Peptides against a protein of PDB entry 7AE7. Designs and how they scored, part 67

Target 1, 321 residues: chain A of PDB entry 7AE7
Amino acid sequence: KVYKDLREFLEVLEQEGQLIRVKEEVNPEPDIAAAGRAAANLGKNQPAVFFEKIKGYKYSVVTNVHGSWQNHALMLGLDKNTSTKDQFYELNRRWDKFPVPPNVVKREAAPCKENVIDKDINLFEILPLYRINEQDGGFYISKASVVTADPEYPDDFNKLNVGTYRIQVKDRDRVGIQALAMHDIAVQLEKAEAENKPLPIAITIGNNPLVTFMASTPVGYNQNEYEFVGALQDGVPMDIVKSDLYDHLYVPAGSEVVLEGHIIPRVRTVEGPFGEFPGSYSGARLQCEVKIDRITHRTNPIFENLYLGIPWTEIDYLMAL

## One batch from the design tools (peptide; made by RFdiffusion4, then SolubleMPNN)

Design b2_p14_5_s4 (from b2_p14_5, 4 letters changed)
Fold by OpenDDE base, seed 4:
Structure b2_p14_5_s4 (fold): chain B 321 residues (1-321), chain A 14 residues (1-14)
Amino acid sequence: as target 1 above (321 residues)
Amino acid sequence: APSVEEANREFEVE
């Protein structure tokens, strides 16, 4: 099975008993994190946790989408009881199908374009933001697939990067992004900043689970993550759509939320701390700042965010393959 | 791109 979007995957998770739906209103803190921890304590079959109602917010949150081997098997379109060994075998077999170019769909065919916000941007109106860890220095978007291109080669699709980066919400229309030297985004940012130019960016939230997986998987600078998604879909192309602001940026057609904007050149602001592991916080550092210029989103967007808690963390499953 | 975790492991070494 191939998934067009997060919603199709969540439906399968629910059908397979790998999603818990919390229907009662929860407090963003501490209930989301607490429920995630409780789900992790259910043993090896950790379900996704879907919060339908969050106090003070309009929209839903889902966590722990990749948080088990069962969820990982289902992501690959396999039986949920597929052994880890067989999952690895299948992943490797499909990996060799790279590249599988994506389909570029029209704007009107892309669910991520259902709604547009181009003025009075307020991230808190779109995303039910909460502290993931008690000591976090703010609200994080921890499971976004961030799209950037090489400013020198903007039309080179092979240099289009889809990565996962730590993103702290800084204001209604601003986020900090951790672009480390090892990240492809840092190479692209360096080129932009050399010319004192903004780096175009699209921060995509709530994607096809294979997009999220590939965004967290290191690939070569001249390899496109979307072409790997098609490979991991056993040769079925994924659907992408052109961003609204930038002709050279493409986003998953099915994204729940797309934050389009730019990294402000040569600006650094305090970001962190963030509790990446239980009891370990990365220190506060000066990091890049993104201005959000436009939002597109599905009707009733689902905020997919990372579950962080007792090992194995959700990210351990994302990296274990 | 490296995962958020891989990126963050470099910060534990400083």
Scores: peptide ipSAE 0.005, ipTM 0.386, DockQ to the pose 0.044
Fold by OpenDDE base, seed 3:
Structure b2_p14_5_s4 (fold): chain B 321 residues (1-321), chain A 14 residues (1-14)
Amino acid sequence: as target 1 above (321 residues)
Amino acid sequence: APSVEEANREFEVE
């Protein structure tokens, strides 16, 4: 089975008993994190947790989407009881199908384009933001697939990068992003900053689970993550669409939310702390700042965010394959 | 504007 979007995957997770739906209104804090920890205590068969109603917000949150080997099996379109060994074998077999070029769909065919916000941008109206850890310095978007390109080679699709980065919400229309020197985005940013130019960016939230997986998986600078998604779909191309602001940036057609904007050149602002692991906080650091200029989103967008809690965390599964 | 080198200096805020 191949998934077009997060919603198709969540439907399968629910059918397979790998999703808990919380229908009662919850408080963003501490209920979301607490429910995630409770789900983690269910052993190796940890379900996703979908919160339909969050106090003070209009939209839903889902966590722990990749939080078990069963969910990983289902992500690959395998039986949920497929062994970790067989999952790894199948993953490697499919990896050899790279590259599988994506389909570029028309704007009108892309669910991520159903709604547009181009003025009075407020991230809090679109995303049910909460502190993941009790001592976090703010609200984090921890499971976004961030799209950037090489500013020297904007039309080279092989240099289009889709990565996962730590993102702190700073204002209604601003986020901090951690772009470490080892990440491809840092190379691209360095080129833009050398000319004192903004780096175009699209921060995509709530994607096809294989997009999220590939965004968390390091690949070569000249390799496109979308072409690996097609490989991991056993040769079925994924659907992408051109961003609204930039002709050279493509986003998953099925994204729940797309934040389009730019990294402000040569600006660094305080970001953190963030509890990456239980009892371990990364210190506050000066990080890049993104201005959000446009939002596109599906009707009733689902905010997919990372579950962080007792090991095994969702990140442990994303890194284990 | 700070140099690219200055902007990329991660100052750990102790």
Scores: peptide ipSAE 0.006, ipTM 0.414, DockQ to the pose 0.091
Fold by OpenDDE base, seed 2:
Formats: structure tokens, sequence, C-alpha cells
Structure b2_p14_5_s4 (fold): chain B 321 residues (1-321), chain A 14 residues (1-14)
């Protein structure tokens, strides 16, 4: 089975008993994190947790989407009881199909384009933001697939980068982003900052689960993550759509929310702390700042966010393959 | 792209 979007995957998770639906209204804090910890304590078959109603917010949250080997098997369209060995074998078999180029769909065919916000941007109206860890310095978007291009070669599709980065919400229309020197985004940012130019960015939230997987998987600078998604879909292309602000940036057609904007050149602001691991906090550091200029989103967008809890976090599963 | 974990491991202050 191939998934077009997060919603198709969540439906399968629910059918397979790998999704808990919380229908009662919850407080953003501490209830989301508490329910995530409770789900992690259910043992090896850790389900996703879907919160339908969050006090003070209009939209829903889902966590722990990749939080088990069963969820990984289902992501690959395999039986949920497929062994880790067989999942790894199948992943490697499919990896050899690279590259599988994506389909570029029309704007009117892309669910991520159903709604547009281009003025009075307020991230808190679109995303039910909460502190993931008690000592976090703010609200984080921890499971976004961030799209950037090489500013020297903006039309080179092989240099289009889709990565996962730590993103702190700083204001209604501002986020901090951690761009480490070893990341492809840092190479692209260095080129933009050398010319004192903004770096175009699209921060995509709530994607096809293989997009999120590939955004968390290191690949070569001249390899496009979308072409690996097609390979991991056993040769079925994924659907992408052109961003609204930038002709050279393409986003997953099925994204729940797309934040389009730019990294402000040569600006660094305090970001953090963030609880990266249970009981481990990164210190506050000066990080890049993104201005959000436009939002597109599906009707009733689902905020997919990372669960960071006790050992075998969602990150551990994303890295274990 | 590096995982969120790799991005975050560089910030484990011992």
Amino acid sequence: as target 1 above (321 residues)
Amino acid sequence: APSVEEANREFEVE
C-alpha cells in the first residue's frame, strides 16, 4: 500500500489498532505529553496518539506516528507484524530503485492549497502549540519536513533538500531554526548569507509518512529525498506541488500545513533550551530566524509533532532503519 | 538530511 498523505496513513494505523483517538478535550499542557508517555509505556506496540480537541485551539494534534516497528511496517505497506529484519531487507531492496522522480501536480489538485493565509499571520491559530518537555524554552515544531534549494543552482532538482530540523516558535510569524554545519541547509544558507540574501524556505507539517522518514534520513547533497520516497514506495512516484512564493521550491501535495517564508540573512537569535532526550537539554544558542510570509493548509489541518519520551522515542525508530 | 536525533546529539552537553 502507498499513502498519498498523513490522513491515509492515520486511517490505516487506526484500522490496525496502532492509533489511539482521544475524543475528550485535553489541555495542551500537560495532557499531550502525559498521554504520549502513557502510550510509550504500552510496550513494543506503541500506537500513535490523536487528540481531536485541544483547549484553546481549533485544530487537532497527532503524535508518535512513527513510534513503533509496527507503524514502520505499515508505513512500508507491509503487514504490521513484519520482523525488523524483513523490514530492513525490504527497505534495502526498494532503495536500489532510486531515483523515482515525483509527479508534479497542479495547484488546484493539491490538498495543501485548500486554504491560504497571506496577512495577519499567526501560527497559534493554525497549530495547537505546546511544550514538548517541561523545561523547553518555548514551543517547538519537531517533525517538519523543511524544503530548501541551493541558491547558486535553484533549478537543480537534485540539490533540493528536504530535511528535519529543530524549529522553535519565536513569534506569531517567526520561528528559529537550527542549521548545523554538517546539514545541507547550512551549505545553502552559507551561500545566501555570503550575498546577504534571504534563503527561501518551506516548512511542511503533516506529510506522507515516507516523506517524514526520508527527511530524517541522511542522503547526499546531490540526491533528492522525494526521489527516494518514490523508491521506498516500490517505484510509485509521490505527488509534489510548486510552492506559492517560490518557483524552485516544491512541497508534498498532501501536506497538512505549509509555512512559506525566508531565513533572514546574518541574523541570529536565542533559541532553546530544548529537551532532545529524556533528562538531556541542549543549552540556549544563537540560531537562524525565519520570517513566515505565507501559509497554505488543508481544511481542519492536523498538527503532527514528535513524541519525545522514555527510551525508544519516535526518533529512535526513525534512526534505527 | 540528518535526523532530528543527529541534529540534537551535537547539543548533548556532557
Scores: peptide ipSAE 0.005, ipTM 0.387, DockQ to the pose 0.046
Fold by OpenDDE base, seed 1:
Structure b2_p14_5_s4 (fold): chain B 321 residues (1-321), chain A 14 residues (1-14)
Amino acid sequence: as target 1 above (321 residues)
Amino acid sequence: APSVEEANREFEVE
């Protein structure tokens, strides 16, 4: 099975008994993190946890989407009981299909374009933000697939980067982003900052699970993550759409939320701490700052966020490949 | 402005 979006995947997870739906209204803190931890205690078959109602917010949260080998098998469209060995074998087999170019769909055909916010941007109105860990220095967006391009080669689709980065909410319309030197985004940012230009960015949330997976998987600078998604879909192209602000940035057509904006050149602000692992906080850092200029979102957008409550964490599954 | 590399240095928050 191939998934067009997060919703199709969540439906399968629910059908397969790999999603717990919390229908009761929860407090953002501590209930989301607590319920995630409780779900992780259910054993090796850790389900996703879907929170339908969050006090003070309009929309839902889902966590632990990639948080088990069963969920990983289902992501690959395999039987949930497929052995880890066979999952790896199938992953490797599909990897050899690279590149599989994506389909570019029209704006009108992209679910991520159902709603637009271009004025009075407030991330808190769109995302049910909460502290993932009790001692986090703020609210984090931890499972975003961040789209950037080479500012010298904006039309080179092979240099389009889709990566996962630590993102702290800084204000209603601002986020901090960690662009490490080892990441392709850092190369692109360096080029933009050399000219004192903003780097165009699209922060995409709630994607096809293979997009999230590939965004967490290092690839070559001249390799497009979307072309790997198509490979991992066993040769079925994924659907992408142009961003609203930038002709050269393409986002997953099915994204729940797309935050379009720019990295402010030569600005660094304090970000952190963040509990990357239970009981381990990364220090505060000077990080890049993104101004959000436009939001597009699906009707009733689902905020997908990382679960970090118990090892093996969701990140361990995303990085174990 | 600090380089991207310098900005990415972890400051241990004591």
Scores: peptide ipSAE 0.000, ipTM 0.348, DockQ to the pose 0.081; fails the geometry check

Design b2_p14_6_s1 (from b2_p14_6, 6 letters changed)
Fold by OpenDDE base, seed 3:
Structure b2_p14_6_s1 (fold): chain B 321 residues (1-321), chain A 14 residues (1-14)
Amino acid sequence: as target 1 above (321 residues)
Amino acid sequence: APNLLPVPPAIALP
């Protein structure tokens, strides 16, 4: 099976008994993080946890979407009881189908374009933000697929990068982003900052699960993550759409939320701390700052966020694959 | 094959 979006995947997780719906209103803190920890304690068959109602917010949250080998098997469209060995065999077999170019759809055909916010940007109106870990220095968007391009080669689709980065909410319309020197985004940012230019960015949330998987998987600088998504879909192209602000940036057509903006050149602000691993906090550092200029979103957008806890957590599955 | 990041060795909880 191939999934167009997060919603089609969540439907399958629910049908397979790999999703728990919390229908009662929860407090964003501590209930979301506590329920994530409780789901991790259910053993090896950890379900996704879907929070339908969050106090003080309009929209829903889902966590632990990639949080088990069963969920990973289902992501590949395999039986949930497929052995880890057979999942790796199938993943490797499909990987050799690279490249599978994506379909570029029209704006009117892209679910991520159903609603637009281009003034009075407020991330708290769109995303049910909460602290993931008790000692976090703020709210994090931890499972975004971040789209950037090479400023020297903006029309080279092979240099279009889709990556996962630590993102702290800094204000209603600003986020901090951790662009480490080992990430392709850092190379692209260095080129923009050399010219004192903004780096165009699209932060996409709530994607096709294979987009999220590929955004967390390091590939070559001249390899497009969307072309690997098509390979992992066994040769079925994924659907992408042009961003609203930038002709050279393409986002997943099915994204729940797209934050379009720019990295402010040569600005660094305090970011963190964040609990990257159980009992390990990365200290506060000076990191890049993103201005959000436009939001597009699906009606009743689902905020997909990473569950962090004791291994095996969702991050362990995303990093171990 | 993707370079599977080595599963960080199970930090033996002391």
Scores: peptide ipSAE 0.026, ipTM 0.632, DockQ to the pose 0.023
Fold by OpenDDE base, seed 5:
Structure b2_p14_6_s1 (fold): chain B 321 residues (1-321), chain A 14 residues (1-14)
Amino acid sequence: as target 1 above (321 residues)
Amino acid sequence: APNLLPVPPAIALP
């Protein structure tokens, strides 16, 4: 099976008994993290946890979507009881199908374009933001697929990068992003900052689970993650759509939320601390700042966010494949 | 010593 979006995957998780639906109103803290930890502590068959009602917010949260081997099997469109060995074999077999170019769909055919916010941007109105861990220095977007291009080669589709980065909410229309020197985004940012230009960015939230997987998987600088998604879909192209602000940025057509904006050149602001994948806090550091200039989103957008804590958690499953 | 992540309170999943 191939999934167009997060919603089709959540439907399958629910059908397969790999989704817990929390229908009662929850407190953003500590209930979301507590439920993520409880799911992780099951040791096997760890479900996604879908919160229908978040106190103080309009929209839903889903966490622990990639939080088990069963969910990974289902992501690959395999039987949920497929062994880790057979999942790995199938992943490798499909990887050899690279490249599988994506389909560029029309704007009117892209679910991520259902709603537009281009003024008075407030991330808190669109995303039910919470601290993932109690001592986090703020609210994090931890499972975004971040799209950037090479500013020297903006039309080179092979240099279009889709990566996962630590993103702290800084203000209503601002986020901090951790762009480390080892990340492809840092190479692209260095080129933009050399000219004192903004780096165009699209932060996409709530994607096809293979997009999220590939955004967390290191590939070559001249390899497009969307072409790997098509390979992992066993040769079925994924659907992408042009961003609203930038001709050279393409986003997943099915994204729940797309934050379009720019990395502010030569600006660094305090970001962190954040509870990292080893089960320890990182220190606060000066990091890049993104201004959000436009939001597009699906009606009733689902905020997919990562649960991470003391291993093993969802992030450990994402890194284990 | 690294600041270890706190363990959230135990919650019953529905």
Scores: peptide ipSAE 0.093, ipTM 0.806, DockQ to the pose 0.052
Fold by OpenDDE base, seed 4:
Structure b2_p14_6_s1 (fold): chain B 321 residues (1-321), chain A 14 residues (1-14)
Amino acid sequence: as target 1 above (321 residues)
Amino acid sequence: APNLLPVPPAIALP
């Protein structure tokens, strides 16, 4: 099985008994994090947790989508009971199919383009934001696949980067992003900031699970994560669409939410703290700031966010594969 | 092939 989007994957997770649907209205805090912890305590076969109703918000949240080996097997389109060894074997076999170039679909064929917000942007209206950890310095978007390009080589598709970065919501239309020197985005940002130019960015939320997986998997600076997604789909290309603001940025056609904007050059604002790992908070530090200029989203967008807690967490599985 | 570990290392914050 190959998935076009998060929804097709969630359907399979539910059919396979790897998704819990919470139908009762929950409080964003502490209930989402508490339910994530409860799901993590169900043992090695941790389901995704889908929250249909969140108090004060219009839309749903899903967590722990990658939170088990069963979910990873299903992500690869394998039987949920596929051994970890056989999952690794299959992943490695498919990895050798790189590159598998994506299909560029038309705007009208891309579900992520169903709705547009180009004025009065308010992230809280589109994303059910909550603190993941009790001591977090704010609301985090922790499972976004962030698309950036090399500003010196914007048309070099091999330099198009799809990465996962810590993103703190700062305002209705602003987010802080943790671009560390070890990240490909930091190289691209350095080039933009040298010229005092904005770095174009598309922050994509709620993707095909292999996009999220590849965005969390380090690849070479001249390797495109979408071409690995096609490889991991056993040679089936993924669907991408041109961003609305930038001709050189492509986003997954099936994204639930796309935040298009720019990293503000030479601006740094306080970001954090965030509970990245059990018992340790990364200290608050000055980080980059993104202005959100446009949002595109599916109707009734699902906010996919990481569950973080005591290992084994979703991030542990995303790093283990 | 990615050098994938079957067990995530106890991720020390870098």
Scores: peptide ipSAE 0.022, ipTM 0.645, DockQ to the pose 0.025; fails the geometry check
Fold by OpenDDE base, seed 2:
Structure b2_p14_6_s1 (fold): chain B 321 residues (1-321), chain A 14 residues (1-14)
Amino acid sequence: as target 1 above (321 residues)
Amino acid sequence: APNLLPVPPAIALP
């Protein structure tokens, strides 16, 4: 099976008994993180956890979407009981289909374009933000697929980068982003900052699970993650749509939320701490700052966020891949 | 192909 969006995947997870639906209203803190920790304690067959109602927020949260080998098998459209060995075999077999170019759909055909916010931007109205870990220095967006391009080659689709980065919410319309020197985004940012120019960015949340997987998987600087998504879909192209602000940025057509904006050149602000690994916090550091200029979103957007806690966590599965 | 060797999660044991 191939998934167009997060919702089609969540439906399969629920059908396969790999999703817990929490129907009762929860507090953002500590209940979301506590329920994630409880799900991690269910052993090797960890379900996704879908929170329908969060106190003080309008929209839902889902966590632990990639948090088991069963969920990973289902992401590949395999039987949930497919062995880890056979999952790796199938992943490697499909990898050899690269490149599979995506389909560029019209704006009117893209679910991520159902709603637009272009003024009075407030991330807290769109995302049910919470602290993932008890000692986190703020609210994090931890499963975003971040789209950037090479400022020197903006129309080179092979240099379009889709990556996963640690993102701290800084204000209603500002986020800090951890652009480490080893990441492709840091190369692109260096080029923009050399000219004192903003780097265009689209932060996409709640994607097709293979988009999130590929955004978390290191590839070559001249390899497009969307073309790997098509390969991992066994040769079925994924659907992308042009961003609203930038002609050269393309986002997944099915994204729940798209934050469009720019990295402010030569600005660094305090970010962290964050619990990246069980029992370890990264210290606070000066990181890049993104101004959000436009939001597009699906009606009743689902905030997909990473579960972190006691092993095996969702990050342990995403890093073991 | 990236050597998707299952890098065992570096469980930083305390």
Scores: peptide ipSAE 0.023, ipTM 0.642, DockQ to the pose 0.024

Design b2_p14_6_s2 (from b2_p14_6, 6 letters changed)
Fold by OpenDDE base, seed 4:
Structure b2_p14_6_s2 (fold): chain B 321 residues (1-321), chain A 14 residues (1-14)
Amino acid sequence: as target 1 above (321 residues)
Amino acid sequence: APNLYPVPPAIALP
């Protein structure tokens, strides 16, 4: 099984008994995190948790999508009871199919383009934002696949980076991003900032689960994560679409929400603290700031976000193989 | 020792 988007994956998770649907209205805090922790604490067969109604918000949240070996098997299109060993074997077998170039679809064929917001941007109207842990310094987008390019080689598709970064919401149309020196985005940002230029960015939320997996998997600077997604789809290309603002940025065609904008050059603002994957808070630091200039989104967009805390949580499954 | 942050109380999942 290959998934075009998050929705197809959630449908399979639900069919396989690996998704809990919360139909009653919940409070964004602490209920989402509490349910994420409860799901993680099951120790096996940890389901995704889909919240249909969030108090004060219009749209839904899903968490713990990658939060089990069963969900990981299903992501690979395997039987949910496939052993970790066999999942690893199959992942490695498919990895050798790299590169599998993506299909570039037309704008009108991309579900992420169903709706456009190009003025009066307010992230809180699109995303049911909450603190993942009580002592987080703000609202985090923790499961975004962030698309950037090398500003010196914008047309080199092999240098197109799709990564997962810690993103704190800073304002209605601004987010902080943690671009560490070990991340490919930091190399690209350094080049942009050397010239005092913005770095174009697309922050994609609610993707094909293999996009999220590959965005969380370190690859070489000259390797495109989308070409690995095609490999992990056993040679089936994924669908991408050109961003609205930038000719050189491509986003997953099926993304629930795409935040298009730029990293503001040479600006640093306070970000954090954030409860990190070891179960400890990272302190507040000066981090980069992104201006959101355009949003595209599916109708009734699903905010996919990560619960993390004391291991073992969803992030540990994303990094385990 | 890393200061462990509070674990949110687990709720019953429906």
Scores: peptide ipSAE 0.029, ipTM 0.693, DockQ to the pose 0.054
Fold by OpenDDE base, seed 3:
Structure b2_p14_6_s2 (fold): chain B 321 residues (1-321), chain A 14 residues (1-14)
Amino acid sequence: as target 1 above (321 residues)
Amino acid sequence: APNLYPVPPAIALP
């Protein structure tokens, strides 16, 4: 089984009993985080939690999509009861199929292009934002697949980076991003900032689960995460589409939300605190700032966000494979 | 082989 988008995966999770649908209106705080913790306490078979209605917001949230070994098995298109060992062996077998180049689809064929916002941008109208941890200094987008390129080699598809980074919402049209020196995005940003140029960026939310998995998995600077997604799909190419603002940036065709913009060169603003682990907050740090210039989104977009809580968390499963 | 120990991008190493 291969998934084109998050929705196809959520359908399978629901069919397999690995998704809880919360139909009643919830408060964004503390109910989303509390329900995530409650789901984590349900034992080894932790389901995804889908919140249909969030007070003060128009759209839905899903958490804990990768939050169990059953969900990981299903992500690989395996039986949900596939052992962790067998999942590991299958993952390694498929890894050797790299590279599997993606299909570039037309704009009109990409679900992420159903709606466009190019003026009066307000992230709060599109994303049901909430504090993940009680002491967080703001709202975080914790499960985005962030697309950037090498500004010296923008047409080199092998240098196109798809990564996961901590993103704090700073304003209706601005986010802080944590680009650490060890990340490929930091190399690309350094090159842009040397020339005092913006770094083009596409922040993609609610993706094919293997895109999210690969975005959280470090690969070589000259290796494209989408070509690994095709490998992990057992040789089936994934679908990508050009961003609207940049000819050299490609986004997953099925993304729920795409935030297109730029990292502002040589600007650093206070970001944090964030509860990276229960009881440990990273201090406030100066981080990069992104201006959002355009949004494309699916109709009734689903905000996929990471569940953070007492181990085992979703991130622990993403790291354990 | 995949890197079996992806460091979460958010983890500030102490």
Scores: peptide ipSAE 0.028, ipTM 0.639, DockQ to the pose 0.031
Fold by OpenDDE base, seed 5:
Parts: C-alpha cells; sequence; structure tokens
Structure b2_p14_6_s2 (fold): chain B 321 residues (1-321), chain A 14 residues (1-14)
C-alpha cells in the first residue's frame, strides 16, 4: 500500500486498530499531551490518537502517527505485525531504489491548494495550537516537513531540502525555527544571510507518513528527500506541487497545511524552552524567525503534531529505523 | 540540573 496523504494513512491505521478516535471535546492542555503519553505508555501497539474536537479551535489534531512499530510497518505498506527485522530489511531493499523522482502535479490537482489565506494570517485559526508539555515556552509545530532550497543553486532539485525542525509559534504570522549548524537548512540560511536576503521556506504539516519519515532521516546535502520517498514507496513516485510564492520550492501535494514564508535575514529572537525527546527541556535561546506570508490548506485541515517526552515517544520510533 | 519536564498523567483512552 502507498499513501497519497496523511488521511489515507489515518484510514489504514483506524482499520488496523492503530488509531484511537476521541470524539468528545478535549481541552488543548493538558488532554492532548496526556493522551499522547497514555498511548506511548502502552508499550506495544501504540496507536495514533485523533482528536476530533478541541475546545476553542475549529479543526482536529492527530498525535502518535508514527508512535509504534506497528504504525511503522503500516507506513511501509506492510502487515502491522511485521517484525522490526523484516521492516529494516524491507527499508534497506527499498532504499536501493533511490532516486525515484516525484511527480509534479498541477495546482488544481493538489489537495493542499483547496484553500488560500494571503492576508490577515492567523496560525491559530488554522492550527489547534497547544503546549506539548506544561513548561514549554509556547506552542510548537513539532512534526512539520520544512522545505528550503540552496539560494546559490535554487534550480538544483538535488539541493532541495525537506527537514524536521523545532518550530515555536511566536505570533499570528511568525514562527521561530531551530536551524542548527548540523542541519542542511543552516547551510542554506548562511548563504542567504551572507547576502542579507530572506530564505524562502515552506513549512508543511500533515503529510504522507513517508515524507515525515524522510524529513526526520538525515540524507546527503545533494540528495532530495522526495526521491527517497519514492524509493520507500517501492518505486512509486510521490506527488509534489509547486509552492505558490516560490518557483523553486515544491511541497507534498497532499499536505494538510502549507505555511509559505521566509526566514528573516540576520534576525534572532528568543525561542523556547521546549521539552525535548530525551525527557529534558532545552533552554531558551536566540533562534531564527520566519514570517508567514501565505497559507494553503485542505478543507478541514488536520494538525499532525508530535508528542515529545520521556522515551519511548513517537520521535524515538522515527529515529530507530 | 537538566530541567526535566513532568510527564503528564495518563488519561483513559476510549
Amino acid sequence: as target 1 above (321 residues)
Amino acid sequence: APNLYPVPPAIALP
């Protein structure tokens, strides 16, 4: 099985008994994090948790999408009871199919383009934002696949980076992003900032689970994560679409939400603290700031977010393969 | 000391 989007994967998770649907209205805090922890603490067969109704918000949240070995097996389109050994074998077998170039679809064929917000941007109207942990310095987007390009080689598709970064919501149209020196985005940002130029960015939320997996998997600077997604789909290309603001940025066609904007050059603002995956807070520090300039989203967008806390959490499974 | 965040209490999942 290959998934076009998050929704097709959530359907399979639900069919396989790997998704809990919470239909009653929940409080954003602490209920989402508490349920994420409860799911993680099951020790085996940890389900995704889908919250249909969040108090004070219009849209839904899903957590723990990658939160188990069963969910990983299903992500690969395998039987949910596939052993970790066999998952690893299959992953490696498929990895050798790289590169599998994505299909560029027309704008009209891309579900992520169903709705557009180009003025009066307010992230809180689109995303049911909450603190993942009580002591977090704000609201985090923790499971985004962030798309950037090399400013020196914007047309080099091999340098198109799709990565996962810590993103704190700072304002209605601003986010902080942790771009560490070890990240490919930091190389691209350094080039932009040398010229005092904005770095174009697309922050994509609620993707095909293999996009999220590859965005969390380190690859070479000259390797495109979408071409690995096609490999991990056993040679089936994924669908991407051109961003609205930038000719050289492509986003997953099926993304629930796409935040298009730019990293403001040479600006650093306070970000954090945040509860990291090892079970400790990282301190507050000066980090990059993104201005959101345009949003595209599916109708009734699902906010996919990580639960982060003491291991084992969803991120530990994402890093274990 | 590393600021360890408290683990939220487990809630009953439906």
Scores: peptide ipSAE 0.012, ipTM 0.525, DockQ to the pose 0.053
Fold by OpenDDE base, seed 2:
Structure b2_p14_6_s2 (fold): chain B 321 residues (1-321), chain A 14 residues (1-14)
Amino acid sequence: as target 1 above (321 residues)
Amino acid sequence: APNLYPVPPAIALP
């Protein structure tokens, strides 16, 4: 089975008994993190947790989408009881199908374009933001697939990068992003900052689970993550759409939310701390700042965010690959 | 082949 978006995957997780739906109104803190910890305590078969109603917010949250080997098997369109060995065998077999170029769909065919916000941008109106860890210095977007291009080669599709980065909400229309020197985004940012130019960016939230998987998987600088998604879909192309602000940036057609903007050149602001590992926090650091200039989103967007807290969290499964 | 070794997610890199 191939998934076009997060919603198709969540439907399968629910059908397979790998999703808990919380229908009662919860407080964003501490209830989301507490329920995530409770789900993690269910052992090896950890379900996703879908919160339908969050107090003070309009929209829903889902966590722990990749948080088990069963969820990983289902992501690959395999039986949920497929052994880890057989999942790795199948992953390797499909990897050799690279490259599988994506389909570029029309704007009118892309669910991520259903709604537009181009003025009075407020991230708190579209995302039910909460602290993931008790000691976090703010609200984080921890499971975004961030799209950037090489500013020297903007039309080179092989240099289009889709990565996962730590993102702290700084204001209604600003986020901090951790672009480490070892990441492809840092190479692209260095080129933009050398010229004192903004780096165009699209921060995509709530994607096809293989997009999120590939965005967390290091690949070569001249390899496009979308072409690996098609390979991991056993040769079925994924659907992408042109961003609204930038002709050279393409986003997943099915994204729940797309934040379009720019990294402000040569600006660094305090970001963190964040609980990257249970009981371990990265210190506060000076990080890049993104201005959000436009939002597109699906009607009733789902905020997909990472579950962190106890060993064998979603991050531990993403790291164990 | 994908790196079959635990690669710290970019989110978890200190």
Scores: peptide ipSAE 0.025, ipTM 0.643, DockQ to the pose 0.031

